# Peptides against a protein of PDB entry 4HTP: the designs that were tried, part 60

Target 1, 231 residues: chain A of PDB entry 4HTP
Amino acid sequence: SQTVASHVPFADLCSTLERIQKSKGRAEKIRHFREFLDSWRKFHDALHKNHKDVTDSFYPAMRLILPQLERERMAYGIKETMLAKLYIELLNLPRDGKDALKLLNYRTPTGTHGDAGDFAMIAYFVLKPRCLQKGSLTIQQVNDLLDSIASNNSAKRKDLIKKSLLQLITQSSALEQKWLIRMIIKDLKLGVSQQTIFSVFHNDAAELHNVTTDLEKVCRQLHDPSVGLSD

## One batch from the design tools (peptide; aimed at target 1 S39)

Design b2_p27_6_s4 (made by RFdiffusion4, then SolubleMPNN; from b2_p27_6, 19 letters changed)
Fold by OpenDDE base, seed 1:
Structure b2_p27_6_s4 (fold): chain B 231 residues (1-231), chain A 27 residues (1-27)
Amino acid sequence: as target 1 above (231 residues)
Amino acid sequence: SAHEEEIRKTLEEMRERMRKAEEEAEK
């Protein structure tokens, strides 16, 4: 069956997240998230017109927005140091060069942007002048690749993990990779709380998640903002 | 079909909004 996530570009989510992060006011951050969510729901209604009892929901996007609440897939086994080494290899960066050292020593303030400790931002500036292709991945494809990484990590297949990472990297813009890194590391730095995200999604979302700890169930059962838990 | 047209229209509207957002985000 078709899903909304199979049609929505990953770039669309990343652009929304970027706008949220750059916004300083809480109200503005909420507005950007709400606009994306409303567009998603509208597309869902159009896609599934005349089809009742569908299981499709906002879950594919929500699990990327709140990656710390992921319970379906196992751990990736990926840290900043692994990604740094991968980028150095992939981009053929000199080991003693400025960019390689920035990636390896990401905790040390070496840049003009004050991005010490934020590996994703450091990676972004290294990637920006080198990424010439526009991203082509959908949200579904991103989740499929992340599932593959988690599965292969559990199976201790490092070669296949690298393969999936390369697929993600080679099909993503610098901006998309910045956010992908943050999703893998499970820290988006949006400047809004988990509670705020849930409250915008549905009035009962925080309560249902607190009881079930099942993000998919929350997204599916509370898909309609007008239908509550007691209904 | 009418259904396909509605899907196309909704997707195009969403993509146009996101394109504008991307341009703003890269500033």
Scores: peptide ipSAE 0.104, ipTM 0.728, DockQ to the pose 0.709
OpenDDE base, seeds 2, 3, 4, 5: peptide ipSAE 0.049, 0.035, 0.038, 0.078; ipTM 0.633, 0.600, 0.597, 0.696

Design b2_p27_7 (made by RFdiffusion4)
Pose (drawn by RFdiffusion4):
Structure b2_p27_7 (pose): chain A 221 residues (1-106, 117-231), chain P 27 residues (1-27)
Amino acid sequence: SQTVASHVPFADLCSTLERIQKSKGRAEKIRHFREFLDSWRKFHDALHKNHKDVTDSFYPAMRLILPQLERERMAYGIKETMLAKLYIELLNLPRDGKDALKLLNYGDFAMIAYFVLKPRCLQKGSLTIQQVNDLLDSIASNNSAKRKDLIKKSLLQLITQSSALEQKWLIRMIIKDLKLGVSQQTIFSVFHNDAAELHNVTTDLEKVCRQLHDPSVGLSD
Amino acid sequence: SEYESLLPGPLSPEQLARHEAWAEVAS
């Protein structure tokens, strides 16, 4: 019943992605990612130490790291133009004000929102990776159910309980373009030698994370 | 404001303990 994702602050995923994006070279981008992946695996073993048929995996994090491969969640129905309106309303921004104009007159949207949010209020987030995933699930379902009000509420939960950095990365997860500077092939190859292959055949991110959870155990086994 | 009223309070003891368990491995 328990999951690694319920124990990991979304902030730690975000700080990892930030350092990845910030790194100039490939080797350094891989290092930052590998450290998070390796810690996730060590904690997985400690958490599920004496457990039986464990289905937990790196999937809750991997689906955020490779969001373009997201298949389980339907479309979010979220445009950058409506996030701008949501922030203007939420932050009580005067429309003639400098910050409101930056959002309205839209180095992607996530960065503009980052610069707007950074000097404001909350500096430390509270959500875990699991809670972020649960809320993204509600947003995707409510888009399918044509419930734009419930989408606003769920997105408001995500935004108001998160730091500027988490929000920058959350936006990018929703738009599905992280701009990390490291390819999907590279990310799969760091995770597992066989991961790129398994994903080609299955187009199934959760299956790949679960089946190839152990880096020393290949597809042949 | 609405934004300030929606800001998170302190974490529950259970959630904090889970974060601490993770920090022990990640650090």

Design b2_p27_7_s1 (made by RFdiffusion4, then SolubleMPNN; from b2_p27_7, 8 letters changed)
Fold by OpenDDE base, seed 4:
Parts: sequence; C-alpha cells; structure tokens
Structure b2_p27_7_s1 (fold): chain B 231 residues (1-231), chain A 27 residues (1-27)
Amino acid sequence: as target 1 above (231 residues)
Amino acid sequence: SLFESLLPGPLSAEQQAKFEAWQKVAS
C-alpha cells in the first residue's frame, strides 16, 4: 500500500528538525513541528481519500523524531567511533589528517566551532564539502535501511550492516547525515521535550503512550487530532 | 574514492513524482 512516508523526502524532515534546533523559543520550535505535521496529515487525507481503513500514520516520522521511544526495531549496535572509522574509509581521509582526527577525537575541543562532543556536527562539517547537495531518500527508505541495520545487528551480519550504512551515507546530504547520526545515537538535541512533541501531535498522545508504550499505536489511534481516546 | 563510486544515479521518475506530489500539498 502507498504510504505518506514513501512520498516525503527525508531532507524535508531534516530541514524541519534543523529549524526546530535553531529556534530559540518553545513557541517557534512548536510552530516548525506543527507545520510539518499539518502537511503530513493533509497529504495523508489526499493520498488516502478513497481508502478509509488504512494503517498508515505519522509513525514513520515520529519514530525518527523520538528515536529513544523506538520499540519495534532492536539496537543498531552503532557507535560514534564506528561511524568515524567508516567515514574515514569511505571518504579516503588521511588517517593523520585534520578531518580524520576530528572524527576520531570528536570529544576533544580542538575546533573553533564549539562542537566538542557532538559527533553529528563534526561529521557534518567533514561531509559538507564532499557529499551531494541534495539527498534522494524518502522517510520510508530511511526507516527500511534502519530496520535492516537493526535486524542485521541482531543477526551479527556486519557486512550487511555496512551495506545499509553505505546506502544511507551515499544517498544523503551532509545535513541529512547529521540528523541520521543523531537518530541512530538517539539524541536529536532539538531543545523540545517529548511531552511537547506529544502535546502538539495530539492532546491524548502522552497519556496513551504512558499506558501502551507503543508509539505506532499512539500515531494510529490518535491520527486525527479532533478524535480523542474516549471517542 | 569509494564514496564517489557508490553515488547513486538520478532519482527515478516514480520517486520524483512522489516528491512532487508531497511538495504540492506541503507548500
């Protein structure tokens, strides 16, 4: 079946997240999230106009926005050091070069940008002059690749993990990779709480999640902001 | 580089059409 996530560029989610992160006030952060969510709901209604009983929901995006609440896929088994080594190999960076050292020593405040400890930001600056300007991945494809990584990690298939990571990296801009890394590490640094995200999504979302701990169920049951739990 | 050798080709017509459909509603 067709899904909203198969139509939404991963770049658009990343741009939204970037706007949220850069916003200083809670209200502005909420606005950017709401705009993306409203677009998603509007597109859902258009896409599924003739199909009332669809399981499609905001879940594909929500699980990337709140990656710490992921319960469907198992652990990725990916750390910053693994990604650093992969980038050094993939980009053929000199091992003793500035960029390789930045990636490997991401916790050391060696840079002027104050990005010490934020591997995703360090990776962004290394990738920016080297990567495509525009990625090609949909939100669906990103989730499929992340599912593959988690499944192959559980199965101890390191070669297949690398394959999926290479697909993510080669089909993503530097900005998209910044956010992808943060999703994998489960730290988006948005400056907005989980409760705020839920409250914007649906008034009953936090309550339903607290009871079920099922993010997909929350997204499906509370897809319509006008229909409550008691409806 | 390995990276350059793995870069995908242009978007398929189907993928482009999906993105365009989304952009029309999101704009």
Scores: peptide ipSAE 0.581, ipTM 0.912, DockQ to the pose 0.867
OpenDDE base, seeds 1, 2, 3, 5: peptide ipSAE 0.563, 0.570, 0.573, 0.578; ipTM 0.908, 0.908, 0.915, 0.912

Design b2_p27_7_s2 (made by RFdiffusion4, then SolubleMPNN; from b2_p27_7, 10 letters changed)
Fold by OpenDDE base, seed 5:
Structure b2_p27_7_s2 (fold): chain B 231 residues (1-231), chain A 27 residues (1-27)
Amino acid sequence: as target 1 above (231 residues)
Amino acid sequence: SLYEALLPGPLSAEQQAKFEEWRKIAS
């Protein structure tokens, strides 16, 4: 089945998130999110022009933007320390080197950047000079890999968890990895509230989510911004 | 390093085409 998420580069979502984070005002943050959403809806209409009753929606993106509301996917079992150790191994960082120590002791100020306590930012600066510049993953592929991680965590298959993580890492830029880490840890630090995101998506989104707690249902039922809950 | 050994090849033509379709609409 054709999905919008299979056409959207994960890089494009990450660049949008980056613009939102860098924006100072609420209005500017909203604008960047709205532009991405409008593009998604426009592409949806074009992609599904001759297809009725599709289940495709903004859900693949929304669940990455609001990862704290994820209910379908079980726990990843991934913490910052696990990622730190993985990066050290993967990148062959000297154990006693500055970069390895930055990752392992990310909560301790290093004096280089004011990023103490933000593992994703610490990782970004370590990865930037080492990783590929252009990622290749779609939003669908990212979600598939995250699904794999969650299911294998439940099954206690550490080897398969590592395999999926390595695929995510080796197919993404440093910037994409920064946001991927934040999605896994469930803290995007966008500076915009959940309520604002829902309000931009659809006027009735917050209400429907409060009742159902089902993010996919919210995205599917309220796909059209002009059609309300009572319609 | 393990990272270098695991780097993927270039994007497939099919996936590249999908990205282009999206970016044409999103631009």
Scores: peptide ipSAE 0.661, ipTM 0.951, DockQ to the pose 0.876
OpenDDE base, seeds 1, 2, 3, 4: peptide ipSAE 0.657, 0.658, 0.661, 0.661; ipTM 0.949, 0.949, 0.950, 0.950

Design b2_p27_7_s3 (made by RFdiffusion4, then SolubleMPNN; from b2_p27_7, 10 letters changed)
Fold by OpenDDE base, seed 4:
Structure b2_p27_7_s3 (fold): chain B 231 residues (1-231), chain A 27 residues (1-27)
Amino acid sequence: as target 1 above (231 residues)
Amino acid sequence: SLYESLLPGPLSEEQQAKFEKWEEIRK
């Protein structure tokens, strides 16, 4: 079936997250999130105009925005060191070179950007001059690939994990990969709380999540901001 | 490099059309 997530470029989500991160005030951060959410809801209504009882919701995006609340996927089994080694191999970086060392020693970088401990930012600067400028992945495709990674990690299929990671990387810009890494590591550094995200999504979202701990249920049941839990 | 060898082809027309529909909403 058609989903909103199959129409939304992952690049747009990443750009939104980038704007949120760069925003100084809470109000501005909220505005950027709200605009994306409103667009999603509007698109949903248009896409499903003639279809009732669809299961489509904001969940595909929400689970990437709040990856720490992911309960459907098992662990990815991916750490910064694994990604560092993968990038070195993939980009054919000299192991004793500056960029390889930055990735491997991301906690104590030698660079001037002050990105110590932020692997995603370090990766971004290594990737920016080397990667494609615009990614081609939808939010749905990103989630499908992440599902594959989690499933294959559980099944101990390392080669298939690598395959999915390579697909993510080769179809994503440096900026998209920065955010993808943060999603995988489950630390987006948006500067806005989970509570704020829920509050913007729906007034009852935090309450429903506290009861169910099911992010998909929250997104489905509270898809319409005008319909509350008691309705 | 391995990266260059794995780069995908151009975006399909179908997927491009989907993105365009989304972009119309985002305006």
Scores: peptide ipSAE 0.691, ipTM 0.955, DockQ to the pose 0.872
OpenDDE base, seeds 1, 2, 3, 5: peptide ipSAE 0.688, 0.622, 0.619, 0.628; ipTM 0.954, 0.943, 0.943, 0.945

Design b2_p27_7_s4 (made by RFdiffusion4, then SolubleMPNN; from b2_p27_7, 11 letters changed)
Fold by OpenDDE base, seed 5:
Structure b2_p27_7_s4 (fold): chain B 231 residues (1-231), chain A 27 residues (1-27)
Amino acid sequence: as target 1 above (231 residues)
Amino acid sequence: SLFESLLPGPLSEEQQAKFDLWESVRS
């Protein structure tokens, strides 16, 4: 079936997240999230204009924005050290070179940027001069690849995990990879609370999530911002 | 490098059409 997520560039989500992160005030952060959400809902209505009872919702995006609440996927089995080694191999970085050492020693960076402990930011600067300027992935494709990683981790298929990671990396800009890393590690550093994200999505979202702990159910049942839980 | 050799080509026409539709309808 047609989904909104199959039409939305992952780059657009990442650009939104970047704007949210860079915004200083809560109100500005909320505005950027709301603009993306409104665009999503508008597109949903247009895409499904002649289709009733669709299960399509904001869930594909929400699970990337709130990755700490993910319950459908099993663990990725990916840590910063694994990603560092993968990037060194993939980019053919000299092991004793500055960039390799930055990735491996991300907790104690020697650099001037103050990115201590943020692996995603360190990776961004290493990737920026080497990667595509514009990625090609949809939100659906990103989720499919992440599903593959989680499934193959459970199955202990390291080769297939690597294959999916390579697809994510080679088809993403440095900025998109920064956010992918944060999604995998489950720390987006947006500077806005989970409660705020839910409140912008729907007034009853936090309550429904507290009861169900199911993001998909929250996104599906509260798809229309004008229809409440009691309606 | 291996990375450079694995970089994708241009978007397919189908994928581009999906992105174009998104851009045309989004608020």
Scores: peptide ipSAE 0.538, ipTM 0.906, DockQ to the pose 0.800
OpenDDE base, seeds 1, 2, 3, 4: peptide ipSAE 0.523, 0.533, 0.529, 0.526; ipTM 0.901, 0.901, 0.903, 0.902

Design b2_p27_8 (made by RFdiffusion4)
Pose (drawn by RFdiffusion4):
Structure b2_p27_8 (pose): chain A 221 residues (1-106, 117-231), chain P 27 residues (1-27)
Amino acid sequence: SQTVASHVPFADLCSTLERIQKSKGRAEKIRHFREFLDSWRKFHDALHKNHKDVTDSFYPAMRLILPQLERERMAYGIKETMLAKLYIELLNLPRDGKDALKLLNYGDFAMIAYFVLKPRCLQKGSLTIQQVNDLLDSIASNNSAKRKDLIKKSLLQLITQSSALEQKWLIRMIIKDLKLGVSQQTIFSVFHNDAAELHNVTTDLEKVCRQLHDPSVGLSD
Amino acid sequence: SHEENKELWEEILEEVEEETEEEEEEE
């Protein structure tokens, strides 16, 4: 019943992605990712130490790191133009004001929102990776159910409980373009030698994370 | 117990980062 994702702050995933994006070289980008992945695996063993048929895996984090491969969640129905309106309303931004104009006259949208949010209010987030995933699930379902009001509420929960950095990265997760500077092939290869292959045949991110959870146990076994 | 697990996560993360830095210094 328990999950690694319920214990990991979304902030730690975001800080990892930030350092990855900030790194100039491939080796350094891989290092930052590998450290998070390795810690996730060590904590997985400690958490599920004496457990039976464990289905928990790196999937809750991997689906955010490779969001373009997201298949379980339907489309979010979220445009950068409506996030601008959501922030103007939420932050009580005067439309003649400098911050409101930056959002309206839209180095992607996530960065503009980052610069707007950085000097403001909350500096430390509270959400775990699991809670972020649960809320993204509600947003995708409510888009399918044509409930734009419930989408606004769910997105408001995500935004108001998160730091500027988490919001920058959450936006990018919703738009599905992280701009990390490291390829999907590279990310799969760091996770598991066989991961790129398994994804080619299955197109299934959760299956790959679960089946190839152990790096020393290959597809042949 | 849940808070102890969160603490354990922080500790593991920090240890993995320190081990990586030590390996780089040795190289």

Design b2_p27_8_s1 (made by RFdiffusion4, then SolubleMPNN; from b2_p27_8, 12 letters changed)
Fold by OpenDDE base, seed 2:
Formats: sequence, C-alpha cells, structure tokens
Structure b2_p27_8_s1 (fold): chain B 231 residues (1-231), chain A 27 residues (1-27)
Amino acid sequence: as target 1 above (231 residues)
Amino acid sequence: MDEELRQKWQEILKEVREEAEEEEKLE
C-alpha cells in the first residue's frame, strides 16, 4: 500500500528540523513544524482521496522527530565511536589526520565551532565538502534501513548493520547525515519540548500518549486534528 | 507515478511555506 512516507524526501524532513533548530523563538520553531505537518496532512488527503479506511499516518515522521519515544524498533547498538570509525573508513581519512581525530575525539573541544560533545555537528563539517549535495532517500526508506539496523543488532549480525549504515550514509547529504546521527543517538536538540510537538500535532496527543505510550496509536487515532479522543 | 507524486509533495510544501511566511509578515 502507498504511504505518504514513501513519497516524502528525507531531505525535506531534515530541512524542516534544521529550520526549527536555527529558530530562536518558540513560535518560529512551532511554525516550521506546523508547515511540515500541514503539508503531510494535505498530501495524505490527496494521496488517499478515494480511500477512507487507511492506516497511513504521521507515525513514520513522528518516530524520527521523537526518537526517544520509539517502542516498536529495538535498540540500534550504535555509538558515536562506531560511526567515527565507519566514516574514517568510508571517506578514506588518514587515521592520524585532523578530520579523523575530530571524529574520534568529538568530546574534546577543538576550539573552532563550540560543538564539543555534539558528534553530529562534527560529522557534518567533515562530511560537507565530501558528500552528495542532495540525498535520494524517502522517509520510508530511512525507516526501513533503521528497522534493518535494529533487527540485525538484535540478531548480532554486525556485517548487515554496517551494510545498512553504508546505504544510509552514501545516499544522504551531510545535512541529512547530521540529523540521521541525532535520530540514532535519540537527541535532536530542536529546542522544543515533547509536549510542544504533541500540542501542535493534536490537542489530545499528550494525553493519549501518557495513557498508551504508543506513538503509532497516537498518530493514527489523532490523524485528523478536528477529531478528538471523545469523538 | 512516483515522480508525479514527489512533485505534488514539493508543490504542497512550497505553498504551505509561502502561506506561513505571508501570515508571519502580517503579524
């Protein structure tokens, strides 16, 4: 079955997240999130115009925006050190070179950008001159690859984990990889609370999530902002 | 079909952003 996520570029989600992060005020952050959400809902209506009983929802995007609430996908088993080593290998960086050392020693302030401890930002600057300018992955494809990583981690298939990571990396821009890393680490640093995201999504979203702890159920049941829980 | 739908998404996203920017200028 066709889903919204199968047609929405991951790049557009990342662009939205970047706009939210760069925005200083809460209102501006909310606006950027609302723009993406409203676009998603409009596209959903267009895509499913002749189909009333669809299970498609905002869940594929929401689980990437609120990765700390993920309950369906098991742990990735991926740490910053693993990613650092992978990037050094993939980009053929000299092991004793400046960029390799930045990735490996990401917790140590290198004095340039104040990004000490933010591996995703350090990776971004290393990747920016070396990666594709535009990625090709959809939100669905990203989720499929992340599902593969989690499943293979559970199965202790390290080679298959590496394969899926390589697919994510090679098909993504530096900006997309920055956000992908943050999704894997489960810290987006958007500057907006979970409650704010839920409140923008639907008035009853926070309440339903508090009761069910099921993000997919929240997205499905509260897909229409005009239809409440008591409806 | 996939390209047409991707284009439609881009159109929707562009329109929504333009509308939101216009509303912000009016506030």
Scores: peptide ipSAE 0.641, ipTM 0.911, DockQ to the pose 0.937
OpenDDE base, seeds 1, 3, 4, 5: peptide ipSAE 0.638, 0.639, 0.641, 0.639; ipTM 0.912, 0.911, 0.913, 0.913; seeds 4, 5 fail the geometry check

Design b2_p27_8_s2 (made by RFdiffusion4, then SolubleMPNN; from b2_p27_8, 11 letters changed)
Fold by OpenDDE base, seed 3:
Structure b2_p27_8_s2 (fold): chain B 231 residues (1-231), chain A 27 residues (1-27)
Amino acid sequence: as target 1 above (231 residues)
Amino acid sequence: MSEELREEYRRILEEVREEAEEEEELE
């Protein structure tokens, strides 16, 4: 069956996340998230206009926005050092070059941007002049690839992990890769709390999540912002 | 994705953006 996630470009989510991160005020951050969410819900209604009681929900996006709450897929087994080495190899960066050293020593403040400790930002600046300007992945495709990574990590298939990572990288812009890295590492640095994200999604979302710890259930049961838990 | 659905998606995005811009201008 068709899902909203199979149609929504991953680039649109990343652009939203970028706007949220760059916004200074809580209200502005909330506005950007709400715009994305409202667009998603409206498209859901259009896509499923002839089909009632679908299981499709905001879950595919929510699990990328709140990756620390992921419970369906297992651990990726991917650290910054692995990604650094992969990028050095893929981009054919000189091992003793400035960019390779920045990726490997991302915790050391060597740059003018003050991005020390944020591997995703370091990677972004290395990738920006070298990668595609626009990615081609949907949110569904990103989740499928992440599922593959987690499954192959569990099965100790390192070569297949690398293959899936390469598919993500080669089909993504530098900006999309910045956010992919943060999703994998499970630290988006949005400047908004989990509680804020839930409150914007649905008034009862935080409560339901506290009881169930099931993000998919939260997204499915509270898909309609006007229908509460007690209804 | 069908061209019709793609166009609908883009229309929705534009509409939501315009609504949000109007709200921001009023605040």
Scores: peptide ipSAE 0.363, ipTM 0.831, DockQ to the pose 0.763
OpenDDE base, seeds 1, 2, 4, 5: peptide ipSAE 0.350, 0.342, 0.355, 0.356; ipTM 0.824, 0.821, 0.827, 0.827; seeds 4, 5 fail the geometry check

Design b2_p27_8_s3 (made by RFdiffusion4, then SolubleMPNN; from b2_p27_8, 14 letters changed)
Fold by OpenDDE base, seed 5:
Structure b2_p27_8_s3 (fold): chain B 231 residues (1-231), chain A 27 residues (1-27)
Amino acid sequence: as target 1 above (231 residues)
Amino acid sequence: MKKELEEEWKRIREEVRREAEEKEELE
C-alpha cells in the first residue's frame, strides 16, 4: 500500500531535526517541527485523496522523533562501542589513528568542539569528509532496516545486523547518520520536551498517549488536528 | 508515478515554508 513515509526522504526529516536543534528559542523549534508536520498532512491528503479509510499516519516519522516511546520494535542491541568498531572497519580507519581513537574514546575530550560524550557528533565529524553529500533512503526504508536490525538482534543473527547497518550507512550522508545514531541510541537532544512535540501534533495527543502508551494509535486517531478525542 | 509523487512532496514543502515565512513577516 502507498504510504507517505515511502515517498518522504529521510534527509528531509534529518534537516528538520537539525534546524530544530540549532534553533535557540522554543518558538523557532516549534515552527520547524510544525512546517514538517503540515507538509506531511498536506501530502497525506494529496496521496490518499480518493481513499478515506487508510491506516497511514505520521507514526513512521513520530517513532523516529520520539524513539524512547517505541514499543513495537524490540531492542537493537547496538551501543556506541559497536558502532565505533563498525565505522573503523567500514571506513578502513587505522586502529591507532586519530579518528579511530576519537570514535572509541568518544567520552574523553579530544578536541575544541566540546562534543565529549556525544558519539553522534564525534561520528559526524569523522564521516563528513568521507560520506556522500546526499542520502537516498526514504523514512519507510529507514524503518524497514531498523525493524530488520531489531528482529535479527532477537534472533542473534549478528551477520544480518551488520548487513542492515551497512545499508543504512552507505546510503546516508554524514548528517543523516548523525541523526540515525541518535535515533538508535534514543537520545535526539532536540532541546524540546516530549510534551511540546505532542502539543504541536495534536491538543489531545499527550492525554491519549498517557492512557494507551501506543504511539501508532495516537498518530492514527489524532491524524486530523481539528478532530478531538471527544469528537 | 513515484517521481511525480516525490516532486509533489517537494512542492508542498516549499509552499508550507513560504506560507510560514509570510506569516512571520506579518507578526
Scores: peptide ipSAE 0.653, ipTM 0.921, DockQ to the pose 0.949
OpenDDE base, seeds 1, 2, 3, 4: peptide ipSAE 0.652, 0.652, 0.652, 0.652; ipTM 0.921, 0.920, 0.920, 0.920; seed 3 fails the geometry check

Design b2_p27_8_s4 (made by RFdiffusion4, then SolubleMPNN; from b2_p27_8, 11 letters changed)
Fold by OpenDDE base, seed 5:
Order: C-alpha cells, then structure tokens, then sequence
Structure b2_p27_8_s4 (fold): chain B 231 residues (1-231), chain A 27 residues (1-27)
C-alpha cells in the first residue's frame, strides 16, 4: 500500500529539523514543525482521498523526530566510534590526517567551532565538501534501512549492517547525514521538548503516549487534530 | 518515487508555507 512516507524526501524532514534547530524562539521552532506536519496531513488526505480505512499516519516521521521513544525497532548497536571508522574508510581519509583525527577525537575541542562532543556536527563539516548536495532517499527508505540495521545487529551480521549504512551514507547529503547520525544516536538537540512536539501534533498526544507508550498508536488514533480521545 | 506525487508534495509544501507567512504578517 502507498504511504505518505514513501513520497516524502528525507531531505525535507532534515531541512525542517535544521530550521527548528537554528530558530531562537519557541514560537518559531513550533512554526517550522507545524508547517511540516500540516503539509504531511494535506498530502495524506490527497493520497488517500478514495480510501476510508488506511493505517498510514505520521508515525514514520515521528519515530525519527522522537527516536528516544522508539519501541518497535531493536537497538542499532552503532556508536560514534564505529561511524568514525566507517567514514574514514569510505572517504579514504588518511588515518593520521586532520579530518580522521577530528572524527575519532570528536569529544576534544578542536578549532573555532563549539562543536566539541557533538559527533554529528564534526561529521557534517568533514562531509560537506565531499558529499552530494541533495540526497535521494524517502522517509520510508530511511526507515527500511534503519530496520535492516537493527535486524542485522540482532542477528550479529556486521557485513550487512555495513552495507545498509553505506547505502544511507552514499545517498544522503552532508546535512541529511548530520541528522541521520543524531537519529541513530537518539539526540536531535532541537531545543524543543517532547511535550511541545506532542502538543503541536495533537492536544491529547502526550496523555495517550503516557498511557500506551506506543508512538504508532498515538500517531494513528490522533491523526485528525479535530478528533480527541473522548470523541 | 512517482513524479506526479512528488510534485504534489512540493506544491503542498509551498502552499502551507505561503499561508503561514500571510498569518505572520497579520500578527
């Protein structure tokens, strides 16, 4: 079945997250999230106009925006050190070179950027001159690759984990990879609380999530902002 | 990706942004 996530570029989610992060005020952060959400809902209505019973929802995007609430997907088994080594190999960086050392020692303050301890930002600057300007992945494809990584981690298939990671990396811009890393590590640093994200999504979302702890159920049951839990 | 649906998504995104900008100008 066709889903909204299969037609939404991952780049558009990442650009939205970037705008949210760069915004100073809470109101501006909320505006950028609301614009993406409203676009998603309008596209859903258009895509499913002739279908009454669809299970499609905002869940594919929400689980990437709130990755710490993920309960369906098993652990990736990926740490910053693994990603650093992978990038050094993929980009053919000299192991004793400046960029390789930045990736490996990302916790040590280096240079003028206050990015110490943020591996995703360190990676972004290394990737920016080396990667595609625009990625080609949809939100669905990103989730499928992340599912593959989690499944193969459980099965201890390191070669297949590497294959899926390489597919993510080679089909993504530097900006998309920055956000992908943050999704995998489960720290987006948006400057907006989980409660704010839920409140913008639906007035009853926080309550339903507190009871069910099921993010997919929250997204499906509260897909329509005008229909509450008591209705 | 279906090119028609991709263009629809891009149009919807533009329309939503334009509506939001108009609301901010009225505030």
Amino acid sequence: as target 1 above (231 residues)
Amino acid sequence: MDEELRRLWERIRREVREEAEEEEELE
Scores: peptide ipSAE 0.666, ipTM 0.918, DockQ to the pose 0.803
OpenDDE base, seeds 1, 2, 3, 4: peptide ipSAE 0.664, 0.666, 0.665, 0.666; ipTM 0.917, 0.918, 0.917, 0.918

## One batch from the design tools (peptide; aimed at target 1 V8 A46)

Design b2_p28_1 (made by RFdiffusion4)
Pose (drawn by RFdiffusion4):
Structure b2_p28_1 (pose): chain A 221 residues (1-106, 117-231), chain P 28 residues (1-28)
Amino acid sequence: SQTVASHVPFADLCSTLERIQKSKGRAEKIRHFREFLDSWRKFHDALHKNHKDVTDSFYPAMRLILPQLERERMAYGIKETMLAKLYIELLNLPRDGKDALKLLNYGDFAMIAYFVLKPRCLQKGSLTIQQVNDLLDSIASNNSAKRKDLIKKSLLQLITQSSALEQKWLIRMIIKDLKLGVSQQTIFSVFHNDAAELHNVTTDLEKVCRQLHDPSVGLSD
Amino acid sequence: SEEEEEIEELEEQGEELEEEWEEALEAL
């Protein structure tokens, strides 16, 4: 019943992605990712130490790291133009004001929102990776159910309980373009030698994370 | 204010979660 994702602050995923994006070289981008992946694996063993048929895996994090491969969630129905309106309303921004104009006259949108949010209010987030995933699930379902009001509420929960950095990375997760500077092939290859292959055949991110959870146990076994 | 108190509660909750996570990693 328990999950690694319920114990990991979304902030630690975001800080990892930030350092990855900031790194100039491939080796450094891989190092930052590998450290988070390795810690996730060590904690998985400690958490599920004496457990039976465990289905938990790196999937809750991997689906955010490779969001373009997201298949389980339907489309979010979220445009950058409406996030601008959501922030103007939420932050009580005067439309003649400098911050409101930056959002309206839209180095992607996530960065503009980052610069707007950084000097403001909350500096430390509270959400775990699991809670972020649960809320993204509500947003995708409510888009399918044509409930734009429930989408606004769910997104408001995500935004108001998160730091500027988390929000920058959450926006990119929703748009599905992280701009990390490291390829999907590279990310799969760091996770598991066989991961790129398994994903080609299955097109199934959760299956790959679960089946190839152990790096020393290959597809042949 | 009420808003400031809500922000402080959220930041405390975040700090607690971060400490628990770091301590769990150090124990490995």

Design b2_p28_1_s1 (made by RFdiffusion4, then SolubleMPNN; from b2_p28_1, 11 letters changed)
Fold by OpenDDE base, seed 5:
Structure b2_p28_1_s1 (fold): chain B 231 residues (1-231), chain A 28 residues (1-28)
Amino acid sequence: as target 1 above (231 residues)
Amino acid sequence: SAMEAKIKELEEKGEELEKKWQEALASL
């Protein structure tokens, strides 16, 4: 079946997350999230206008926005050190060069930006002059590749993990890769709480999640913001 | 180079994807 996630550029989610992160106030952060969510819901209604029983929901986006709550997808088995080594190899960076050392020593402040301990930001600055200006992946394609990584990690197929990572990297901008890294390591640094994200999505979302711990169920059952749990 | 051509192809694909999404949103 056709999904909203198969039409939404991953770049649009990343741009929204970037705006949320850069916003200082809670109200402005909420506004940017709401605008993305409203566009998603409107498109869903149009896409599924003639289909009453659809399983499509905001879940493909929600699981990327709240990756710490992921329960369907198994562990990636990916750490910052693995990504650093992969980028050094892929970008053919000199091992003793400044950029390779920045990636490997991301926890130690190197230079003026104060991005110590944030591997995704370190990677962003290394990638910015070397990557695509605009990625070509949809949210669905990103999730499919992440599913492949998790499945192959479980199966101990390191070659296939690398293949899926290379597909993500080669088809993504530096900004998209910054956010992808944060999704993989499960730390988005949005400056907005999980409770706030749920409250903007639906008034009953936090309660339903507390009972079920199932993000897909939350997104599907509470797809309509006007229909509550008691309805 | 072959790499430059592939980069250009992927960027064009990204632009087309964004265009289609914006057109879809504008039609709502």
Scores: peptide ipSAE 0.435, ipTM 0.877, DockQ to the pose 0.948
OpenDDE base, seeds 1, 2, 3, 4: peptide ipSAE 0.389, 0.431, 0.424, 0.400; ipTM 0.856, 0.876, 0.872, 0.862

